# Peptides against a protein of PDB entry 2AKA, part 212

Target 1, 299 residues: chain A of PDB entry 2AKA
Amino acid sequence: MEDLIPLVNRLQDAFSAIGQNADLDLPQIAVVGGQSAGKSSVLENFVGRDFLPRGSGIVTRRPLVLQLVNSTTEYAEFLHCKGKKFTDFEEVRLEIEAETDRVTGTNKGISPVPINLRVYSPHVLNLTLVDLPGMTKVPVGDQPPDIEFQIRDMLMQFVTKENCLILAVSPANSDLANSDALKIAKEVDPQGQRTIGVITKLDLMDEGTDARDVLENKLLPLRRGYIGVVNRSQKDIDGKKDITAALAAERKFFLSHPSYRHLADRMGTPYLQKVLNQQLTNHIRDTLPGLRNKLQSQL

## One batch from the design tools (peptide; made by RFdiffusion4, then SolubleMPNN)

Design b2_p28_7_s2 (from b2_p28_7, 9 letters changed)
Fold by OpenDDE base, seed 3:
Structure b2_p28_7_s2 (fold): chain B 299 residues (1-299), chain A 28 residues (1-28)
Amino acid sequence: as target 1 above (299 residues)
Amino acid sequence: SAEEAAILARARAEVDRVAAEYEALLAK
């Protein structure tokens, strides 16, 4: 069944060319979270490369359809740049920035038009994620005053779809009851059937506090549960800490932490990748038979 | 436009191909 995700990738590519991607109920995982929740770091940890735009405020300004494909070779391809293979992931980052600016302009505006990026790597599982703009309450720079609502409306175009799974990314060092990711997920998935919780920044929690109850699915229960991860800090990134070392440190964190040791085998970025691969594969299997008829009616 | 029609036709064809491949995978 490892080939089901690539099939949906082909559908995503085909529909992206039509420009109506937001209207399609494809089996997919939408990534939602507040600004600085650690979404981009989670995605980069999957690839093992630095390739996403970085900065303060809204970094993702267009939906990024990130298609990870297990391969013997490592390279990236954009749907908008057919035939060009990127082997330098810094060039991938620059292309995302350039393509974003081309459509949105330089004023940090947003656009609902997706960027489709496929990454081939021996270090990834087959997995497709739609990275969505981070939710914000405060406009930054030259953003329009209503940017919060624009982002929300954009997110709703994806997360309201029945076949959309929601990867809700929340930082542990903030009040999880006030998590923007969990709030939007609860709004569109009140029974918690489509939502997978990711808890970041577990290493940045105040001394004497932990997220054990959340990770054990006892505080805000989701059918698909929660997975904790530890991303590289900005200091680690600036210090050129490689992702491999970061993954080892993450494993050590969970194993050595008194509150998380018993959960360690169900935590961390590698486990998250496996779970998402399995969840997406199963979801595709269940939804694809009915999709043909639905898609033909929409085209 | 003719270009839009061509894009739509290609998308429809790809949907059919994917559906066929999916069925083939399940039959294995």
Scores: peptide ipSAE 0.328, ipTM 0.855, DockQ to the pose 0.791
Fold by OpenDDE base, seed 5:
Structure b2_p28_7_s2 (fold): chain B 299 residues (1-299), chain A 28 residues (1-28)
Amino acid sequence: as target 1 above (299 residues)
Amino acid sequence: SAEEAAILARARAEVDRVAAEYEALLAK
């Protein structure tokens, strides 16, 4: 069943050509979270490369369909520029920014039109994620005053779909009860059937506090549970800290932490990748047989 | 337009190909 994810990738690519990808109920994982929740860092940790736009405010302004494909070689390809292989991931970042600006303009607005990025790597499991704009309440710069609602509406186009799994990314150093990711997930998935919780910034929690109850699925239960991760700090990113070293530090963090050591084998970025691969594969297997007729009717 | 129609036709064909390949994978 390892080849099911690539099949759905082909559907995503085909439907992107007709400009209505967001309206299709494909089996997929949408990534949601507030601004600075750590979404980009999680995705970059999967690839082991820095390739996503960085900065303050809303950096993701279009849906990014990120297709990770296990391969013997490492390179990236965009659907909008077929035939060009990117081996420099800085160029990938620049292309995302350029393509975003091409459609949205320079006013930092948003567009519901996806960017399709495929990354081939020997270091990834097959996994497709739709990275969505970070939820915000405050417009920045030339952003429209209703940007919060525009983002929300965009997210809803994805997360309301029955075949959409939700990767809800929440920072542990903020009030998890007020997590934007968990709130939107609860709104569209009240029974917690489609939501996977990711808790970032566990290393930034105040001394004497921990997210054990959340990670043990006791505070805000999700059927698919929670996975804690530790991303590189902004200082580490600016200092060009190696992602491999960061992953080792993450493992050490969980093993050495009194509140998390017993969970360590079910925590961290590598485990998250494995879980997402398995869950997406199983989800595709369960949904694809009934999807053919539906997809044909949506074309 | 003719171009739009061609795009839609290709998309439909791809759906059918994917469906066939899916069935083949499950048969293993």
Scores: peptide ipSAE 0.302, ipTM 0.837, DockQ to the pose 0.855
Fold by OpenDDE base, seed 1:
Structure b2_p28_7_s2 (fold): chain B 299 residues (1-299), chain A 28 residues (1-28)
Amino acid sequence: as target 1 above (299 residues)
Amino acid sequence: SAEEAAILARARAEVDRVAAEYEALLAK
């Protein structure tokens, strides 16, 4: 069943060519979170490379369909420039920025038109994620005053779909009850059937506080539960801290933390990647039989 | 346009191929 994700990737590619990707109810995982919630870091940790745009404000301004494919070689390909293999992930970042700017212009606006990026790597499991713009209330640069609502509308195009799983990324060092990710997930998935919670920044919580109750699925229960991760700090990113070293530090964090030690085997980025691979695979298996007729009718 | 029609046709064909491959995978 390991090949189910690549099958859906082919559908995504085919439908992207006709500009209907956002309108189709493909089995997929949409990544949602507030600005600076740690979404980009989670995705980069899966790949083990720095390749996503960074900066203040809204980083992701177009949906990024990130297709991870286990391979013996490491390279990236964009659907908009077929045949070009990127082996330098800095060039991948630059291409994302350039392609985003090409469509959105210089005003840092947003576009619902996805960028399709496939990453081949020996270090990844097959996994496809749709990274969505971070929710924000504050326009940056020349963004329109209603950018918050534009982002929400864009997110809703994905997360309202029945076959869309929601990876809700929330920072632990903020009030989880006010998590933008969990709020939007609750709006479209009130029973928590499609939502996977990711709790970032566990290492940045105040001394004497922890997210144990959340991670144990006791505070805000989701059917698919919560997974805690520890990303590189902004200082670590700026300092070009190796992702492999960061993953080791993450493991150490969970193992050594009194509140999380008992959960350590079900925490961290590698476990998250495994869970997402399995959940997406199973989700595709369950949805694909009925999808053929639906897709044909939408074409 | 003719190009748009061709793109749609390719997409439809891909759906059928994927469906066939899915069935083959389930049979294993």
Scores: peptide ipSAE 0.336, ipTM 0.855, DockQ to the pose 0.864
Fold by OpenDDE base, seed 4:
Structure b2_p28_7_s2 (fold): chain B 299 residues (1-299), chain A 28 residues (1-28)
Amino acid sequence: as target 1 above (299 residues)
Amino acid sequence: SAEEAAILARARAEVDRVAAEYEALLAK
């Protein structure tokens, strides 16, 4: 069953070659979140490397199909430059930026054309995520004033699909009831059947406040529940704090926090990765039998 | 174009291969 995710990866690659990825109802996980929600940090923590573009505003401007593959070796490959193995993840970041700019230009525009990135690593579980542009209300640079709606439209192309699971990333230090991620998820998944909640920035909450009720699935219930994580701070990132050390600090945070210690075994980035792997695998198992005929009809 | 047709043909073949491998995995 662990080999089901690679099968879907092959389908994704095949359909990417024909430029029809956006129209496919493949079993997949779309990652949604507002700007600065900690989405990029969550993904980087899975890999244990810094490789995603960083900055203010809309950083992800094209869908990034991130295919994590457990392997004895560590390297990355892009579908658009086959045969080139990247072992320096800074070069991976630069390639994402360059490939994005090649299509969108330097005006920070968006494109629905995915970038397909495969990362082989001994530190990952098999997991495929579609990282989507961060939701924003404020245009940056020379972006059009309707950029919010353009992003929303792009997201809707993915999250409206029945076989799309939604990883909704929300920061705890903001009003969770007004989370952009949870709002869009509720719009397309009103019964909370396809949505997995990720709560970031739990360490940045005001003293005397906690997200216990959310994490216990009591406030805004999702069938698939919520998982809290603690990412590296911006200071930690700037200081090049090791991700392994950050993961240890995350574990310590949950274990030592009075409101979260009882949940600690069901929190944190490693647990999130495990859950996503399992849920995606199970989802593929359940959906793939009926997908063959549909996929053939789309070719 | 001939190239586009070839890409589509390869994609169709890949779908069939994946389907076959899926069935094989479920049989284990």
Scores: peptide ipSAE 0.333, ipTM 0.851, DockQ to the pose 0.786

Design b2_p28_7_s3 (from b2_p28_7, 11 letters changed)
Fold by OpenDDE base, seed 3:
Formats: structure tokens, C-alpha cells, sequence
Structure b2_p28_7_s3 (fold): chain B 299 residues (1-299), chain A 28 residues (1-28)
């Protein structure tokens, strides 16, 4: 059962090659959240490398199918440039940016065509995520006036699929009732069956406030619950703080915080990664037989 | 096109391989 995620990765690669990825209901986890919600930092923390584009406004402009594969070696591969192994993760960042710009142009437009990136690492669990553009309400720069709706429509192509789990990323230092991630999740998953909540920026909450009720699944209950994480600060990112050190600081944060100490073993990036691996594995096991039948009829 | 058909055939073959491997995993 340990190899189910790699099996689906092979399917993702095969279908990406034929350009029909958006029409297939593959068991997958789509990552949704507002701009600056901390999505990119969560993904980079899984890998333990800085490799995603950074900037103001819409950074992710194409879906990024991120396939993490546990391996004895560390390198990355793109589906669009087969045979090239990337060992410098800065080059991975540059390739994502270049490939994005190749399709969307330099006007910060978006495209629904995924980028497929596989990362082999001894530091990851098998896990596949689809990082989606951050939701925004305000066009920036040369973006189309209807960019909000374009992003929404793109997200809906993924999150409306029955076999799509939703990783809803919300910052704790903002009103959860106004979370873009939870709003879209509620729209397509009103019973909260497919949604996993991630609460970021717990370390940036106002003094005297906490997200205990959210993390205990008491405020806005999700069947799959909530997991809190503490990402590197922008200062830490700019200062090239080591992700391993950041993960240790995250653990210390939960253990030392009066409101979260009792939850500490069910919080943090390593636990999130484990949960997502397990959830995806189980989801694949349950859905793959039905998917096979559907695919055989369409191919 | 012939190229598209070949890609589709390869994808179909991969689906079948995955299905077979899945069954093997379940049988263990």
C-alpha cells in the first residue's frame, strides 16, 4: 500500500502528456488559499528547500502538480523537460517562472495548464499536491480586470471534482469567517467531507488571542479537522533561515504556547505531511477502482 | 494526429499497468 501515491503520479504524468488533466477526476489534493495565506511556505517546508516563485500579488499563475517522492537521492524533474535532473532548487524556481511566462506571458496572466514537478528526497513522505493560484479580489499590474474570476474558474475546475481533496490554507491573523480558502471549500464541499484545514501564521496573532477553538475543530468543524503550522517569517526567508531550524522553532512554538501545548503532537508541518500522506493514500485506495473503470471508457 | 494517437496509446497502456500493479498490491 506504500506505493499507491506513486501509481497515481504515473497516471497524472500520462494524462498530462495528452492535455486532458483538467477533465480527469484523479484522486488528488488541491491547495487553495488567498494570496499571502502561506501556501508556498507550507509546500517548501515539506521539501525542505526554497524552490517556489516569490513576490507580490499572484505568484502561482499555473497549477503546480507537486509530486513528492521519498528517495535516497535528492533531485527534481519536470515533465516538460524530461531527462533533466535538477539538484539546485534555485534552478527549479527559475524553471517554474520561465515555464509559467512561456505560456502566460509577462503580464501576470494565468493559465489552467499544469506544471508537473516531481521532487525526490530522503526528507519527504510520498505526497502529491496541486498548488493553485492564490485567490485575489484586486488585479495588480497588467493583470486582466477579471483576474479574480479567472482564478476562481481555474480553481473550480479542480475543487469541484469528487475525488479532489481540498487543502484549505487560512492565516490565523485574519478573520477565519472571511477566509477565501474556507469560503470556496464550503461552496463545493458544504458538508466538509473533502476539506482539510491548515491554519498558518499562528505566531502572528495579536497578543491575548489564539486559534484554539479553530484547531480543536469547534468553530468551523471539518470532518478531516484542522492542522496548525508556523511558517518562516518573511524576514527568515529573506535571511535564508534554514528550514530544518524553522521546523524546530515551529515545534517549540506549539509546545511552549499555553493554548496549543495540548495539541502540539497534532500540529506542525511534519504532522501535516504525515496526515496528508495517509489521507491521500487512503483516498487513492478507495477511488482507484472506480477511476480505472471510468478511464477505460474514455481512452 | 499520429503523434497524438501514440501518446494516447501510451497513456492507456500506463493506466493498465497501474491497474495491474494496484491489484498486485491488494493481493499482498
Amino acid sequence: as target 1 above (299 residues)
Amino acid sequence: SAEEQQILAQAQAEVERVAAEYEELLAK
Scores: peptide ipSAE 0.264, ipTM 0.813, DockQ to the pose 0.788
Fold by OpenDDE base, seed 5:
Structure b2_p28_7_s3 (fold): chain B 299 residues (1-299), chain A 28 residues (1-28)
Amino acid sequence: as target 1 above (299 residues)
Amino acid sequence: SAEEQQILAQAQAEVERVAAEYEELLAK
């Protein structure tokens, strides 16, 4: 059963070649959240490498199909440049930026055409995520004034699909009732059947406040629940703080926090990765029986 | 185009391969 995710990866690759990936109802997890919600940090923590574009505003401007594959070796490959193995993850970041700019130009526009990145690593579980552009209301630079709606339209191409699970990433240091991720998830998944909540920035909450009610699934209930994580600070990222050390600090945070100690075994990046692997595997198992006929009719 | 048709044929073949492998995995 552990090999089901790689099978879907092959389907994703095959359909990407014809430019129809966004229109397909493949079993997958779409990652949604506002800008600066911590999506990139969560994904990088899964890999244990810095490899995603960073900066202000919209950094993810094309869907990134991130295929994590457990392997004895560590390297990355892009679908658009097959045969090239990347072992330097800085080069991976640069390739994402270059491939994005090739399609979108220099105006920081967006494109719905995915970038397919596969990462082989001994430190990952099999997991495929589709990282989507961060939701924003304010154009930056020379972006089109309707960029908010362009992003939303792009997201809707993924999250409206019945076989799409939604990883909704929300920062705890902001009003969760106004979370862009939870709002869009509620819009397309009103019953909360396809949504997994991730709460970031728990370490940045004001003293005397906590997200316990959310993490206990009591405030905004999701069938698949919520998982809290603690990412590296921007200072730590700029200072090249080791991700392994950050994961240890995350564990310590949950264990030592009076509001989260009792939840600690169901929190943190490693647990999130495990849950996503299991949920995606199960989801694929349940959806593949009907997928063949559907895909044949769609081609 | 001929290229587009070839790509489509390859994608269809991959779907069938994946379907077959899926059945094999479930049988274990």
Scores: peptide ipSAE 0.267, ipTM 0.813, DockQ to the pose 0.826
Fold by OpenDDE base, seed 2:
Structure b2_p28_7_s3 (fold): chain B 299 residues (1-299), chain A 28 residues (1-28)
Amino acid sequence: as target 1 above (299 residues)
Amino acid sequence: SAEEQQILAQAQAEVERVAAEYEELLAK
């Protein structure tokens, strides 16, 4: 069963080569959230490396199919430059930026054409995620005034698919009832069957407030529940704080917090990674038998 | 084009390989 995710990765690669990746209902997890919700930090915490573009406003401008593969060695490969092994993750970041700019130009526009990145690491579980552009209402730079709707339409291409699970990333220091991630998830998954909630920025909540009711699945119930995480601060990222040290601090946060201590074993980035691996594996098992004939008909 | 046909044929072959490997994994 451990090899089911790699099988789907091969399908993703094969269909990406023919330009039909977006049209396929492959078992996958789409990551959705508002700008600055902490999506990129969650993904980098899985890898244990800084490798995603950084900046203000819309950072992710193309879907990033991130294929994590447990391996004895650590390196990255892009589908668009096969055979090149990246061992410096700064070069991975630069390649993402260059490949994004090659397609979108200098206007900071978006494209629905995915970038396929595979990361081999001893520090990851097998896991495939599709990182999507952050939802925004405010155009930046030379972006068109309708960029909000362009992003929404692109997200809908993924999250409306029946075999797509939704990782909804929401910051705890904002009103969760108004979460962009939870709103879009509820629109396409009204019964909460395909949605996994991630709550970031728990360390940035006002004194005397907590997200206990949300994390206990009592406020806005999802079948697959909620997992809280603590990402590095912007200062820590700028200072290149080690991700391993940040993960230790995250564990300490949950264990020492009066409202979260009893949940600590079901919180944090390592637990999130484990849950996503298990859920994706099970989802592939359930969906793949019917997919063969459908996939063949789409070729 | 001939190139497009080759790409499609390769993709179809990969789908069949994945399907076969999936069945083998489930049989264990």
Scores: peptide ipSAE 0.238, ipTM 0.797, DockQ to the pose 0.764; fails the geometry check
Fold by OpenDDE base, seed 1:
Structure b2_p28_7_s3 (fold): chain B 299 residues (1-299), chain A 28 residues (1-28)
Amino acid sequence: as target 1 above (299 residues)
Amino acid sequence: SAEEQQILAQAQAEVERVAAEYEELLAK
């Protein structure tokens, strides 16, 4: 069962080579959230490295197919430059930026063409995620005035697919009922069958407030539930706070918080990674036979 | 184009390999 995710990775790579015209519904997890919701931090916490573009506004401008592979070695490889091993994750970040700019140009536009990045690490479970551009209502800089709709349309290409699971990332320090991630998830998954909720910024909530009801799946029920995480602050990121230290602080946060202590074993980045690995594996097991049949009928 | 056909053929072959390996994994 542990080898199912790598099998789908091979399919993703193969289909990427054919181009976007392959209307294939691959079992996958799409990551959705508003700008600054903490998506990039969640992904970086899985790897334990800083490797994603950072900045104000829309940072992710192309889908990023992030394939995490448990390995004895640590390196990254892009599908567009196969055979080149990146051991410096700063170079990985730069390559993502360069490859994004190559396709989108200088106007900070978006492209639906994915970047495929595989990361080998002893610190990861096998897991594939599709990081999607952050939803925004405000164009920044030279972005087209309809950028919000362009992003939405791009997201819809992924999240409308029946075999797409949705990792909806929402900040706790904002009104969760108005979460962009949960809204788009509800639009395409009204019964909450494909959506996994991630609640970030729990440490930034106003005093006297908590997200207990959400995390207990009582406020906005999802079949697959919610997992709370605590990411590094921007100050911590700028200060190059070690992700391992941040994970320890996250654990301490949940254990020491009166509202979350009882949930602590089902919270945090390590637990999220485990759940996503299991969910994706099971999802592949359930969907791959149908996909095979569909592919055979097209051959 | 011939190149597109070759890419498609390679992708199809990979799908078949993956399908075969999946069946082997389930039989275990």
Scores: peptide ipSAE 0.250, ipTM 0.802, DockQ to the pose 0.738; fails the geometry check

Design b2_p28_7_s4 (from b2_p28_7, 10 letters changed)
Fold by OpenDDE base, seed 1:
Structure b2_p28_7_s4 (fold): chain B 299 residues (1-299), chain A 28 residues (1-28)
Amino acid sequence: as target 1 above (299 residues)
Amino acid sequence: SAEEQRILQQAQETVDEVAAEYEELLAK
């Protein structure tokens, strides 16, 4: 059933061309988290490339529909420039920035209009994610004073949809009870049916503390559970630390940590990617018949 | 507009193709 994700990708592409006027509830995974929660790092770790905009404050300013496709070749394509193959992922980053600026202007505003990016790679499983702007409470620089609410409203357009799964990314080195990701997820998914928890920054927790209870799904239970990951530090990213080396270090972290050793086979970026592939595939299988019927009645 | 109609038609065709392929996948 691995071919279901590419089918939905074709639907996403087709509906993107229609514009936002189509209130379509496609089976998808929306990625939510506060600024600096580690969302971009998780996505880059899936691809094994640095290709997302970086910086302080709001980096993602448009929804990014990231379509990962397992392929023998490695390249990226944007829906807004069909036929152009990107093999340099730095150029992919620059294109995201340019396309974002083209729509939002120079004021660093946000737009609800998605960027559709497809990445072909031998190192990925078929997986589609919608990366959403990071939640923030404090505007910086020339950002609109109501940017927090604009972001929230944008997120709500995705996460309120019944067929939207929520990848809630929360840092372990912050109070999880105050996680922006889990708060918004709980608001729209109070029973925790659509939410998958990702716990980042496990390596940055205070000495003598751990997130074992969270990762064992005992503290704030989600039906779909939690997966811990260890991302590259900002220093590692700036130093262009190899993602493959970082993934090996992540594996070592879980295996060597007394609190996480027993969970190690159900932790880390590769496991997360596998789980998301399976969850999305199953979700598509369950929802596509209903969606088809709805679309046939509306078109 | 004519362009909107074209886009909608293309979307419908895509939906039909996806639906057909989905049925084929379920049959395997």
Scores: peptide ipSAE 0.134, ipTM 0.739, DockQ to the pose 0.779
Fold by OpenDDE base, seed 4:
Structure b2_p28_7_s4 (fold): chain B 299 residues (1-299), chain A 28 residues (1-28)
Amino acid sequence: as target 1 above (299 residues)
Amino acid sequence: SAEEQRILQQAQETVDEVAAEYEELLAK
């Protein structure tokens, strides 16, 4: 049933051409998290390439529909640049930045108009994610004073939809009770039916502390549970540390940590990717019949 | 507009194709 994700991608591409006026509740996973929560690193770890914009503040300023497709070849394509194959992922990053700036200008504003990016790779499972702007409470730089509300309103357009799963990315080195990702998820999914928790920065927790209770789903229970990951540090990213080496280090971290070793087989980026593929596939299977009926009535 | 109608028609065709392929996948 892994072919269901590409089918929904075709629908997603077709409806992107209609514009935002289509109230289409497509089965999808929206990625939410505060600034510096590690969202971009999680997505890049799936691809095994550095391709997302980096910087201070809100870096994702338009929704990024990231369609990962398992393939024997490795390249990327944008919906707004039909027929152009990108094999250099630095060029992918530059295109995201250019297309973002074209719409939002230079003031670090946001736009609800998605960028659609498809990545073919032998290193990915079929998976579609919608990366959303990082939540913030304080405008920085040239951001408009109401940027917090603009971001929240944009996020709500996605996460309030019944067929939207929520990948809530939270750093472990902060109070999880105050996690922006978990708070917004709880607001729109109070029963925790649509939310998958990702806990980043487990390697940056204070000595003598751990997130075992969270990862065991005992502190803030979600039906779909929590998965811990260890991303590259900013220093590692700046130093261009290989993602493959980082994934090996992540595995070693969980296996060697006294609080996490018993969970190690259900932790880490590769496991997260597998779980998301399975959950999205199952979600599509369950929701597509209803979606078909809705679409037939609107077209 | 004529362009909007074209887009809607294309979307409908895509829906129909996806629906057919979906049913085929479920039958396996």
Scores: peptide ipSAE 0.134, ipTM 0.741, DockQ to the pose 0.773
Fold by OpenDDE base, seed 3:
Structure b2_p28_7_s4 (fold): chain B 299 residues (1-299), chain A 28 residues (1-28)
Amino acid sequence: as target 1 above (299 residues)
Amino acid sequence: SAEEQRILQQAQETVDEVAAEYEELLAK
C-alpha cells in the first residue's frame, strides 16, 4: 500500500498547475510551528541532507510541497524546473531561495503559491508534507506590519481542509500551553482528530524537567499522539555534523534518558517518518474514493 | 484560456490514471 502516496503526488503535481482557483482538499500533511520550532530540521532529518533555507525570522515564505519517494537513486527535482535533476542538495537550497525570491521579491514577503519539490532517495519512506511558513508576531526586515495575519491566513488555507492532517511542531524548552502550533491546531481541529504532535528540543530542556506527560499523551491529548525528536543543534549544523550521526545520537538520547527510556521505541525521527507514512497512507485510502468523485465533478 | 484548458485536461487524465491504479492496488 506504499504506492498510494506516489499516486497522490501525481494529483498534487497536476493541480499545482491550475493555480489558486482549485478548491483542492487533497489528503496531505501540513507542517505548522512557530519560528525556530525545529520544522526545517525535522524535514531535513527525513531526507538525510541539508537542503532547506536557514536563517533568522521567516525562512519559509511559500508553502513547500515536499514529496519524498523511496528510490534506488538519490536526487531532487522541482515541478517548476522540469527535466533538471539535482544531486547537490546545496543547489536545491539555492533553488528554493531563488524561486521564493522570484515571486515574493527581496522584501521577505510571503506568497501562497506552493513550491513543489520531489526528493528521490534510498533513505526515505514515501511521504508527502507541506511545509508552511513559521508563525511569528514580529515582522522582520521590510515585511509588512500585518505579516502575522498574512501567515495565519496562508496556514488556514491548508489546515482548515478536512483531508489535511496537521503536523504540529512544538519545542519542549518552551511552554507547551503557548505553542503556536498547538493553538492553531486546536482552533481548526478542536477534537484533536487530525493533529499529530511533534516535540522538538527535548535535549534543551532545563535540568530536572521533562516532557514525559506530553509524550505519554496525558497533558494535552491528541488522538494521533505525540512523537519526540532530537534535532541537530545549531552548533552541529554549523559544524556540518552528519545527519546519520545525529540520528544515532537521538536514539542514544531517548535510550539513556530516565524519563524517556520506556518510550524510546516510539520516539525519534525514524519512528516519526514511519508513523507519518502509515498515517498518510491510511488517510489516502480512506479519502481518495470521495475525492475522486469530487474532483471529477469539478474538472 | 487555451493553457488553462490544457492544464485541466491533463489534470483529468491524471485523475483517471490514479483512479485506475488505485483500483488495481486494491484488487491485489
Scores: peptide ipSAE 0.112, ipTM 0.729, DockQ to the pose 0.772
Fold by OpenDDE base, seed 5:
Structure b2_p28_7_s4 (fold): chain B 299 residues (1-299), chain A 28 residues (1-28)
Amino acid sequence: as target 1 above (299 residues)
Amino acid sequence: SAEEQRILQQAQETVDEVAAEYEELLAK
């Protein structure tokens, strides 16, 4: 059933053209987390390329429908400029920024209109994610004073949908009980049926502390559990540390850590990719039959 | 508009195609 995800991609593309992506209950995974939670790094680790906007404050200001497609070739394509193949992922980053600014202007505003980006690569599993703006409490710079509520409202348009799985990204070096991602997930998924937890920054925890209880699904239980990952540091990113080397370091981290060694085979970015691919595929299988009738009624 | 109608028609066709392909995939 490896081809189910591409089917949903075609649906996403078709409905994007009519401006209804936000209103559709497509089987999808929405990525939620606070600003600087490590969402962008997780997504870039999946692709093995640096291609997402970076900076302080709100970097993702429109939903990014990221469609990863396993292919013999490596290139990216945007729905808004169909037929143009991007092989330089720096140009992909620039296009995301340009397309964002085209709609929102330069005032750091947000828009609920998605950007659809497809990445073909031999190094990815089929996987579609919707990256959502990072939750924030304090507007910075020229951001609208109600930006927190605008972001929240945007997120709610996705995460309240029955067919939406939630990838809740939380940094381990912050109080996980107060995670913005886990809070919003709990609000819309109180039984933890649709939520997958990702714990980032495990390598940045204070000495003598660990997230073992969370990763073992004992502290804040989710039906779909938690997966820990170790992203590149900002220093590593600035130093252009290779993602492959970072993945090796991540594996070493889990294997060598006293609190995580026993979980190491169910941790890390590669395992997360596999789990998400499987979960999304199964979710599509279960939901698509009922979706047909609903989709027809919306056209 | 005529353009909007064309887009809607194409979307409907895509839905139908996807549904057909889904059924084929499940049958294998």
Scores: peptide ipSAE 0.160, ipTM 0.755, DockQ to the pose 0.771

